# Peptides against a protein of PDB entry 4ASU: the designs that were tried, part 181

Target 1, 270 residues: chain A of PDB entry 4ASU
Amino acid sequence: ATLKDITRRLKSIKNIQKITKSMKMVAAAKYARAERELKPARVYGVGSLALYEKADIKTPEDKKKHLIIGVSSDRGLCGAIHSSVAKQMKSEAANLAAAGKEVKIIGVGDKIRSILHRTHSDQFLVTFKEVGRRPPTFGDASVIALELLNSGYEFDEGSIIFNRFRSVISYKTEEKPIFSLDTISSAESMSIYDDIDADVLRNYQEYSLANIIYYSLKESTTSEQSARMTAMDNASKNASEMIDKLTLTFNRTRQAVITKELIEIISGAA
Target 2, 83 residues: chain B of PDB entry 4ASU
Amino acid sequence: FTFASPTQVFFNSANVRQVDVPTQTGAFGILAAHVPTLQVLRPGLVVVHAEDGTTSKYFVSSGSVTVNADSSVQLLAEEAVTL

## One batch from the design tools (peptide; made by RFdiffusion4, then SolubleMPNN)

Design b2_p20_1_s4 (from b2_p20_1, 13 letters changed)
Fold by OpenDDE base, seed 5:
Structure b2_p20_1_s4 (fold): chain B 270 residues (1-270), chain C 83 residues (1-83), chain A 20 residues (1-20)
Amino acid sequence: as target 1 above (270 residues)
Amino acid sequence: as target 2 above (83 residues)
Amino acid sequence: SEVFLELQRWREEGLALIAA
């Protein structure tokens, strides 16, 4: 490689490093906010899931319609965040299909669609885009919940799949159940709950759905920002190492050129 | 007893004496060992009576309340403020 | 759904009351 080539490459990598460093800082800021906002959101969301855990809602085996909601975002450069969710979705879809269930998919965030489009395009009901630009709000979750309820797909049971935040260096893809109003209403375990008005139960389930979606979005966002921060840090370090290597190569090449020139001068060949 | 909004936690697995909640069908008090029930909140006043006799008041916009068989209670409001 | 719209109405009413 000529000195010019090395210089060009150095400049390019240095520019990449600047970008990755900047992105790291942005991700760090977003992570800090997300983590702070996740604390109450987790209490809220886990609280909403408590009924399903305690009531042990069972879906009859003859019920075949299953909904998978994958929660991610539109933005890349965050390690395995999207692929982890997609992998779990694929696994769940395959298992359900093997069990004779009909599976439909909702993607929260465009990246889910991007990954699953080729293999699961026919199973997608809707994909929500413009996810990840701003922190998710309860309003956002409500919109998603409403769209789901209005989709016309009468699922019996569903799964919401998202990355749960563990720490700045760790997340885990989790699955939580979602149930249709009919499934909840018909569940034997619900009999212990005093005469619940059908309208009350419907309203309750709508809130529950929004709550769970909100929770999943908050977990996902926090996980994503932390992963992005790590990814950008790694990219920056890799760039730094490459810069160092190329700089050494540049120096060696320059010395070789000088030596060659000196030899040519001494030999009278130039 | 858990009482939270999406953005704020007021009580997290706390022991309380009584919680008064505004529901669509009317306000009711949740006592210890209340029968399991599900309700939806209407805008109104939530009053939490702590075991130490302290009373806290909150205004909620909407949400849900769950009383489980194990006596756990989840009060989840979309918006809530301390009064 | 009509129910969801009602919930939104309650939200709005509640928020208005909180803001007052």
Scores: peptide ipSAE 0.026, ipTM 0.867, DockQ to the pose 0.797; fails the geometry check
Fold by OpenDDE base, seed 1:
Structure b2_p20_1_s4 (fold): chain B 270 residues (1-270), chain C 83 residues (1-83), chain A 20 residues (1-20)
Amino acid sequence: as target 1 above (270 residues)
Amino acid sequence: as target 2 above (83 residues)
Amino acid sequence: SEVFLELQRWREEGLALIAA
């Protein structure tokens, strides 16, 4: 490579490094907010799941309709956040299909669709776009829940797949169950609950669905921002290392050129 | 007893004497020995009676309350404000 | 091109954050 080529490359990498550093700072700010807001959201979401965990609701084997909700966002540059969710979705879909279940998919965030569109396009009911620019609200979750309820797809049970936040350096892709009203109402374990009106149960289920979606969005957002911060930090470090290497190469090449010129001068003067 | 909204936690696995909740079927008190049930909330007043005799009041919007067989209670409101 | 555009948006947000 010529000195000019090395110089151009150095300039390019330095510019990238500046961008990645800025992105890291933005992600850090968003992460701090997301983590703070996740604390109550987790208590709230876990509270909503408590009934289903305690009642141990089971779906009869003859029921075949299964819904998978994948939760991520529209925004990239966050490491394996999207691919992790997609991988789990693929695995779950394959397992369910092998068991003779009908599988439909809802994608929260455009990245899920981007990854799965070629292989699973026929299974998608809907994809929600414009996710990830702003922190998710309960209103956003309610819209998603309402869309699902109004879709006409009468699933028996489902799974919501999202990245649960563990720490600034760790997330885990998790799966939580979602149940239809019919599945809940027919569960034997629900018999211990006294005098539950059908309308009450319906309202309860709908509210619970929104709660779980909200919870998943908050976990996903926190995980994503943390992962993006880490990814941008790594990118910045990698750029720094490359700059150092190229600088050394530049210096060596420059010295070689100078040496060659000196030899030519000496040889010509003789 | 857990009482939370999406943005705020008021009680987290706390022991309380009684919780009065506004449900669609009417307001009722949940005691420690209350039978398992679930209800949906209407806008109204929540009153929490602590074991030490302290009473706290909250205004809540829509939501749910669950009483489980293990005596655990989850009160979840879309919006809640301390009074 | 999409990645580039996203990077530019994030850069702008970052600069705005630092300036504030």
Scores: peptide ipSAE 0.020, ipTM 0.834, DockQ to the pose 0.018
Fold by OpenDDE base, seed 2:
Structure b2_p20_1_s4 (fold): chain B 270 residues (1-270), chain C 83 residues (1-83), chain A 20 residues (1-20)
Amino acid sequence: as target 1 above (270 residues)
Amino acid sequence: as target 2 above (83 residues)
Amino acid sequence: SEVFLELQRWREEGLALIAA
């Protein structure tokens, strides 16, 4: 490679490094906010799931319709955040299909669709876009919940799949159950709950769904921002290493050129 | 007893004497030995009676309340403000 | 759904109460 080529490459990598450093800082700021907002959201979301855990709601085996909600975002450059969710969704869908269940999919975030569209296009009900630019709100979750409820798809049981935040360097893809109104209303374990009006139960389930979606969004966002911060840090480090290598190559090449020129001068003068 | 909104936690697995909640079917008090139930909140006043006799008041917009068989209670409000 | 509309109404009412 000529000195000119190396210089051009150096400039390019330096620019990339600047971009990745900037993105790291942005991700860090978003992460800090997300982590703070996740604390109450987790209590809220876990509280919403408490009923399902304590009541041990079972779906009858004859029920065949299953909904999978994958929670991610539209934004890339965050390591395995999207692929982890998609992988779990694929696995779950395959397992359910093998069990003779009908599976439909909802994607929260365009990246889920991007990954699964080719193989699972027929199973997609809806994909929610414009996720990840701003922190998710309860209103956002409510909109998603409402759209799901109005989709006309009468699922019996569902799964929401999202990345749970563990630490700045760790997340885990998790699955939480979603139950239809019919499934909950017919569950034997619900008999202990006294005089639940059908309308009350319906409203309760709507809130529950919104709550769980909100929780999943907050977990996902925190995980994503943390992962992006790490990814951008790694990219910046890699760029730095490449700059060092290219700089060494540049210096060596320059020395070689100078030496060659000196030899030519000496040989031409002789 | 857990009482939270999406953005704030007021009580987290706390022991309380009584919680008064505004529900769609009317306001009712949740006592320590209340039977399991599910309710949906209407806009109104939540009153938490602590074991030490202190009373805390909150306005809530909407949400749900769950009383479980194990006497655990989850009060989840979309919006809540300490009064 | 009628239920969702009611929830929205309740939300608005609740927010109004909180803001008062």
Scores: peptide ipSAE 0.025, ipTM 0.871, DockQ to the pose 0.740; fails the geometry check
Fold by OpenDDE base, seed 3:
Structure b2_p20_1_s4 (fold): chain B 270 residues (1-270), chain C 83 residues (1-83), chain A 20 residues (1-20)
Amino acid sequence: as target 1 above (270 residues)
Amino acid sequence: as target 2 above (83 residues)
Amino acid sequence: SEVFLELQRWREEGLALIAA
């Protein structure tokens, strides 16, 4: 490589490093906000899931329609955030199919579709785009919930798959159940709940769905920003190492050129 | 007793004496060992009576309330403000 | 759903009451 080539490459990598450092800072700021907003969201979301846990809602085996909601975002450069969700979705879909279930998929965030479009395109009901630019709001979750309810797909049971935030260095892909109104209304374990009007139960389930989606979005966002921060830090370090290596190469090449020129001068081969 | 909105937690697994909630069908008082039930909230006042006698008032827009068999209660409001 | 529309109406009513 010529000195010019090395110089151009150095310049390029330095620019990349600047970008990755900037992105790290942005991710850090977003992470801090997301973590703060996750605290109440987790209480809220876990509260919404409490019924299902306590009532031990079971879906009859004869029910065949299963909905998988994968929660991620549109934005890349966040390590294994998207692939982890997609992997779990694939595994779940395969298991359900093997059990004779019909599986439909909703993707929250374009990255899920990008990963699964080749193998699972026919199973997608809808993909929600423009996820991740702004922190998710309850309004956003409500829109997703409404679209799901209005999709015309009469699922019996569903799974929402998302990355649960553990720490700045750790997340875990988790699955939470979603139940249709019919499944809940017919569940034997719900018999202990007294005098529930059908309209009340429907409204309750709509809120529950929105709540769970909102919770999943907040967990996902926090995990994503943390992962992005780490990814950008790693990228910056890698760039730094490459800069050092190229600088050494540049210096060696420069010395070689000088030596060659000197030899040419001394030998009269000029 | 858990009382939260998407953005704020008011009570998290707390022990309370009584919670009054505005439901679509009317006012509902939740006491200790209340029968399991599900309700949806209408805009109105939530009154939390703590064991120490302290009373807290909140206004909620909408949401849900769950009373479970184990006496746990989840009050989840879309919007809630302290009064 | 009619139910969701009703919920939105309630939300709006509640917010109006809070603003008030």
Scores: peptide ipSAE 0.026, ipTM 0.864, DockQ to the pose 0.800; fails the geometry check

Design b2_p20_2_s1 (from b2_p20_2, 7 letters changed)
Fold by OpenDDE base, seed 2:
Structure b2_p20_2_s1 (fold): chain B 270 residues (1-270), chain C 83 residues (1-83), chain A 20 residues (1-20)
Amino acid sequence: as target 1 above (270 residues)
Amino acid sequence: as target 2 above (83 residues)
Amino acid sequence: PYNPALAAENAEAAAAYAAA
């Protein structure tokens, strides 16, 4: 490689490093906010899931319609955040299909669709875009819940799949259950709630759905920002290493050129 | 007893004496070992009576309350503010 | 013990807020 080529490459990598460093800082700021906002959201979301955990709601085996909601975002450069969710969605869909169930999919964030479109296009009900530009709000979750409720798809049970935040360096893809109104109403474990008005139960379930979606979005966002911060840090480090290597190569090449020129001068070939 | 909104936690697995909530069917007082029930909240006043005799008041916009068989209670409000 | 008077007072307050 000529000195000119090396210099051009150095300039390019230095620019990349500047960009990745800037993106790291942005991700760090967003992570800090997301983590702060996740604290109450987790208590809230876990509270919403408490009924399902304590009541041990079971779906009858004859019920065959299953909804999978995958939660991620539209934004890339965050490591395995999207692929992890997609992988679990694929696994769950395959398992359900093997069990003879009908599977429909909702994607929260465009990246889910991007990954699964070719193999699961017929199973998609809807994909929600414009996820990840701003922190998710309860309003956003409510919109998603409403769209699901208005989709007309009468599922029996469902799974919401998202990345749960563990730490700045760790997340785990998890699945939480979603139950239809019919399933929860007919569950034997709900017999202790028999005096509940049907309208009350409907309202309760609709609200619960929004709560769970909100929770999943907050977990996902925190995980994503943390992962992006790490990814950008790694990219910056890799760029730094490449700069060092190229700088060494540049210096060696420069010395070789100088030596060659000196030899040519001494030999009279110039 | 857990009382939270999407953005704020007021009580997290706390022991309380009584919680008064505004439900669609009227005011509902939740006592220790209350029968399991599910209710939805209407805009109104939540009053939490702590074991030490202190009373805290909150305004909630909407939400739900769950009383489980194990006597755990989850009060979830879309919006809530301390009064 | 459940204090119905207190509950009623709180209910009335809640109703007033809902009607506002």
Scores: peptide ipSAE 0.022, ipTM 0.878, DockQ to the pose 0.285
Fold by OpenDDE base, seed 1:
Structure b2_p20_2_s1 (fold): chain B 270 residues (1-270), chain C 83 residues (1-83), chain A 20 residues (1-20)
Amino acid sequence: as target 1 above (270 residues)
Amino acid sequence: as target 2 above (83 residues)
Amino acid sequence: PYNPALAAENAEAAAAYAAA
């Protein structure tokens, strides 16, 4: 490589480093907000799941329709955030298929579709795009829930898969159950709840669905921003290391060029 | 007893004496060790009676309340404000 | 609860109630 080539590469990497540093700062700001908003959302979401956990709602084995909702975003440069969700979706889909279940998929965020489109295209009901630029709201979750309910797919049970935030350096892909009205109403464990009107139960189920989606979005967002911070930090460090290496190479190459020129002068003078 | 909205937590696994909730069928009081129940909220007044005798009032828009067999209560409101 | 218009209405009602 010529000195010119090395210089050009150095300039390019330095520019990349500046970009990654800037992106890190942006991600940091978004993370801080996401983490703050996650605190109440987690309490809210966990509360929404409490009935299903306490009632131990089980889907009869003869019921075959299973919905998988994968939650991520449209935005890249966040490490394994999307691939982690997709991996678990694939695993879950395969397990369910092996059990003789019909599996349909909803992707929250375009990245899920981008990863799974070739292998699971026929299983997709809908993909929600424009996810991740703004913090998710309960309204957003409600729209997703409504779309699901209006999709015409009569699932028996489902799984919502998302990255749960653990810390600034850690997230875990998790699965939470979602249930259809029919599954909830038919669950033996629900018999302890006296005088539940069918309309009440329907309203509850729909509301619960929105709640769980909202919760998953908040967990996902926080995880994503944290992961993006880490990814951008790593990219910046890698760029720094590369700059150092290239700088050394530049210096060595420069010395070699000088030496060569001197030798040529000396040899030509003889 | 947990009482939260998507954006705010009012009670998190707290012990309370009684919670009055507005349901579609009317307002009812949830006491300690209440039988399992599930209701949806209508817009109205939530009153939380703490063990120390303190009473807190909230307005809620919509939501749900569940009382589980273990006496845990989840009051979830789409919108809630302290009064 | 899933109608954005209803959600907005509920929020407004809550705000109005709190302000009163």
Scores: peptide ipSAE 0.022, ipTM 0.889, DockQ to the pose 0.083; fails the geometry check
Fold by OpenDDE base, seed 3:
Structure b2_p20_2_s1 (fold): chain B 270 residues (1-270), chain C 83 residues (1-83), chain A 20 residues (1-20)
Amino acid sequence: as target 1 above (270 residues)
Amino acid sequence: as target 2 above (83 residues)
Amino acid sequence: PYNPALAAENAEAAAAYAAA
């Protein structure tokens, strides 16, 4: 490579490093906010899921329609955040298909669609875009819930797949259940609950759906921002190493050029 | 007893004496060992009676209340404010 | 339940990233 080529590459990498450092700081700020907002959201979301855990809702085996909601975002540069969710979605879809179930998919965030487009495009009901630019709100979750409710897809049970936040250095892809009104209404384990009006149960389930989606979004966002910090830090370190390497190459190349020029001068061949 | 909104936690696995909730079918009090039930909240007043005799009042916009067989209670409100 | 010690650790880590 010529000195010019090396210099150009150095400039490019240095610019990238500046960008990644800036993005790291931005991600850190967003993470701090997300983590603060996750605290109540987790209590809220886990509270909403408590019924399903306590009641042990089961779907009859003869029911064949299964919904998978994958939760991520539109934004890249966050390590394995999207691929982790997609991987689990694929695994779940394959397992369900092997069990003779019909699988439909909802993607929250464009990255899910991007990853699964080739192999699962026919299974998608809807993809929600413009996710991840701002912190998710309960309103956002409600919109997603409403869209699902209005889709007309009569699933029997479903799964929401998202990254649960553990720590700044760790997340885990998790799955939580979604049940249709019919499934919960017919569940034997619900018999211990007092006589529940059908309209009440419907309203309850619609609200619960929004709650679970909201919770998943908050977990996902916190995980994503944390992962982005790590990714940007790694990118910055990698850039630094490349800069060092290229700088050495530059110096060696420069010396070689100088030596060549000196030889030409001494030999009169210049 | 857990009482939370999407953005705020008021009670987290707390022991309380009684919780009065405004439901769409009518207001009722949840006591210790209440029978399992599900209800949706209407806009109104939530009153939490602590074991020490103190009472706290909240306005909720909507939400749900769940009483489980293990006596755990989840009160989830879309919006809630302390009064 | 939320672990406050973990939360503090996470916050400190976030601050460290922001400061670096």
Scores: peptide ipSAE 0.010, ipTM 0.846, DockQ to the pose 0.015
Fold by OpenDDE base, seed 5:
Structure b2_p20_2_s1 (fold): chain B 270 residues (1-270), chain C 83 residues (1-83), chain A 20 residues (1-20)
Amino acid sequence: as target 1 above (270 residues)
Amino acid sequence: as target 2 above (83 residues)
Amino acid sequence: PYNPALAAENAEAAAAYAAA
């Protein structure tokens, strides 16, 4: 490689390093906000899930329709955030299919669709786009919940799959249950709850779904921003190492050129 | 007793004497060992009676309240404001 | 049921109620 080529590569990598450093800072700011907003969201979301855990709602075995909701975002450069969700979705879909269930998929964020489109295109009901530019709000979750309920797919039970935030360096892909109104209304364990009007139960379920989606979005966002921060840090370090290597190569090449020129002068071959 | 909105937690697994909630079917008081029930909130006043005799008032918009068999209560409001 | 379009109105109503 000529000195010119090395110089061009150095300039390019230095520019990349600047971009990755900038992206790291942006991700760090978004992470800090997401973590703060996750605290109440977790209490709220876990509170909503408490009914399902305590009531031990069971879906009859004869019910075959299962919905999988994968939660991620539209934005890349965040390590294994999207692939981890997609992997678990694939595993769950395969297990359900092996059990004779019909499986449909909803993707929250375009990246889920991008990963699963070739293998699971026929199972996708809808993909929600424009996820990840702004922190998710309860309003956003409500819109998703309502659209899901109005999708026309009459599922019996479902699974929402998302990355739960553990720490700045750790997330875990988790699955939480989603139940249809019919499944909840027919559950024997619900008999202990007194005089539940059908309209009340319907409304309750709508809130529950919105609550769970909201919770999952907050967990996912926090995990994603943390992972992006780490990814950008790694990219910046890799760029730094490459810059150092290329700088050494540049210096060696420059010395070789000078030496060659001196030899040519001394030998009279000029 | 847990009382939260998406953005704020007011009570987290607290012991309270009584909670008055506005529901679509009417306002009712949740006492210790209340029978399990599910209700949907209407806009209105929530009053929390603490064991020490203090009372706190909140305005809530929409949401849900769950009373479980284990006497745990989840009051989840879309929006809530301390009065 | 929750209506996202009314969220802002509900927030304003809550604020007004708190101020009264």
Scores: peptide ipSAE 0.024, ipTM 0.886, DockQ to the pose 0.081; fails the geometry check

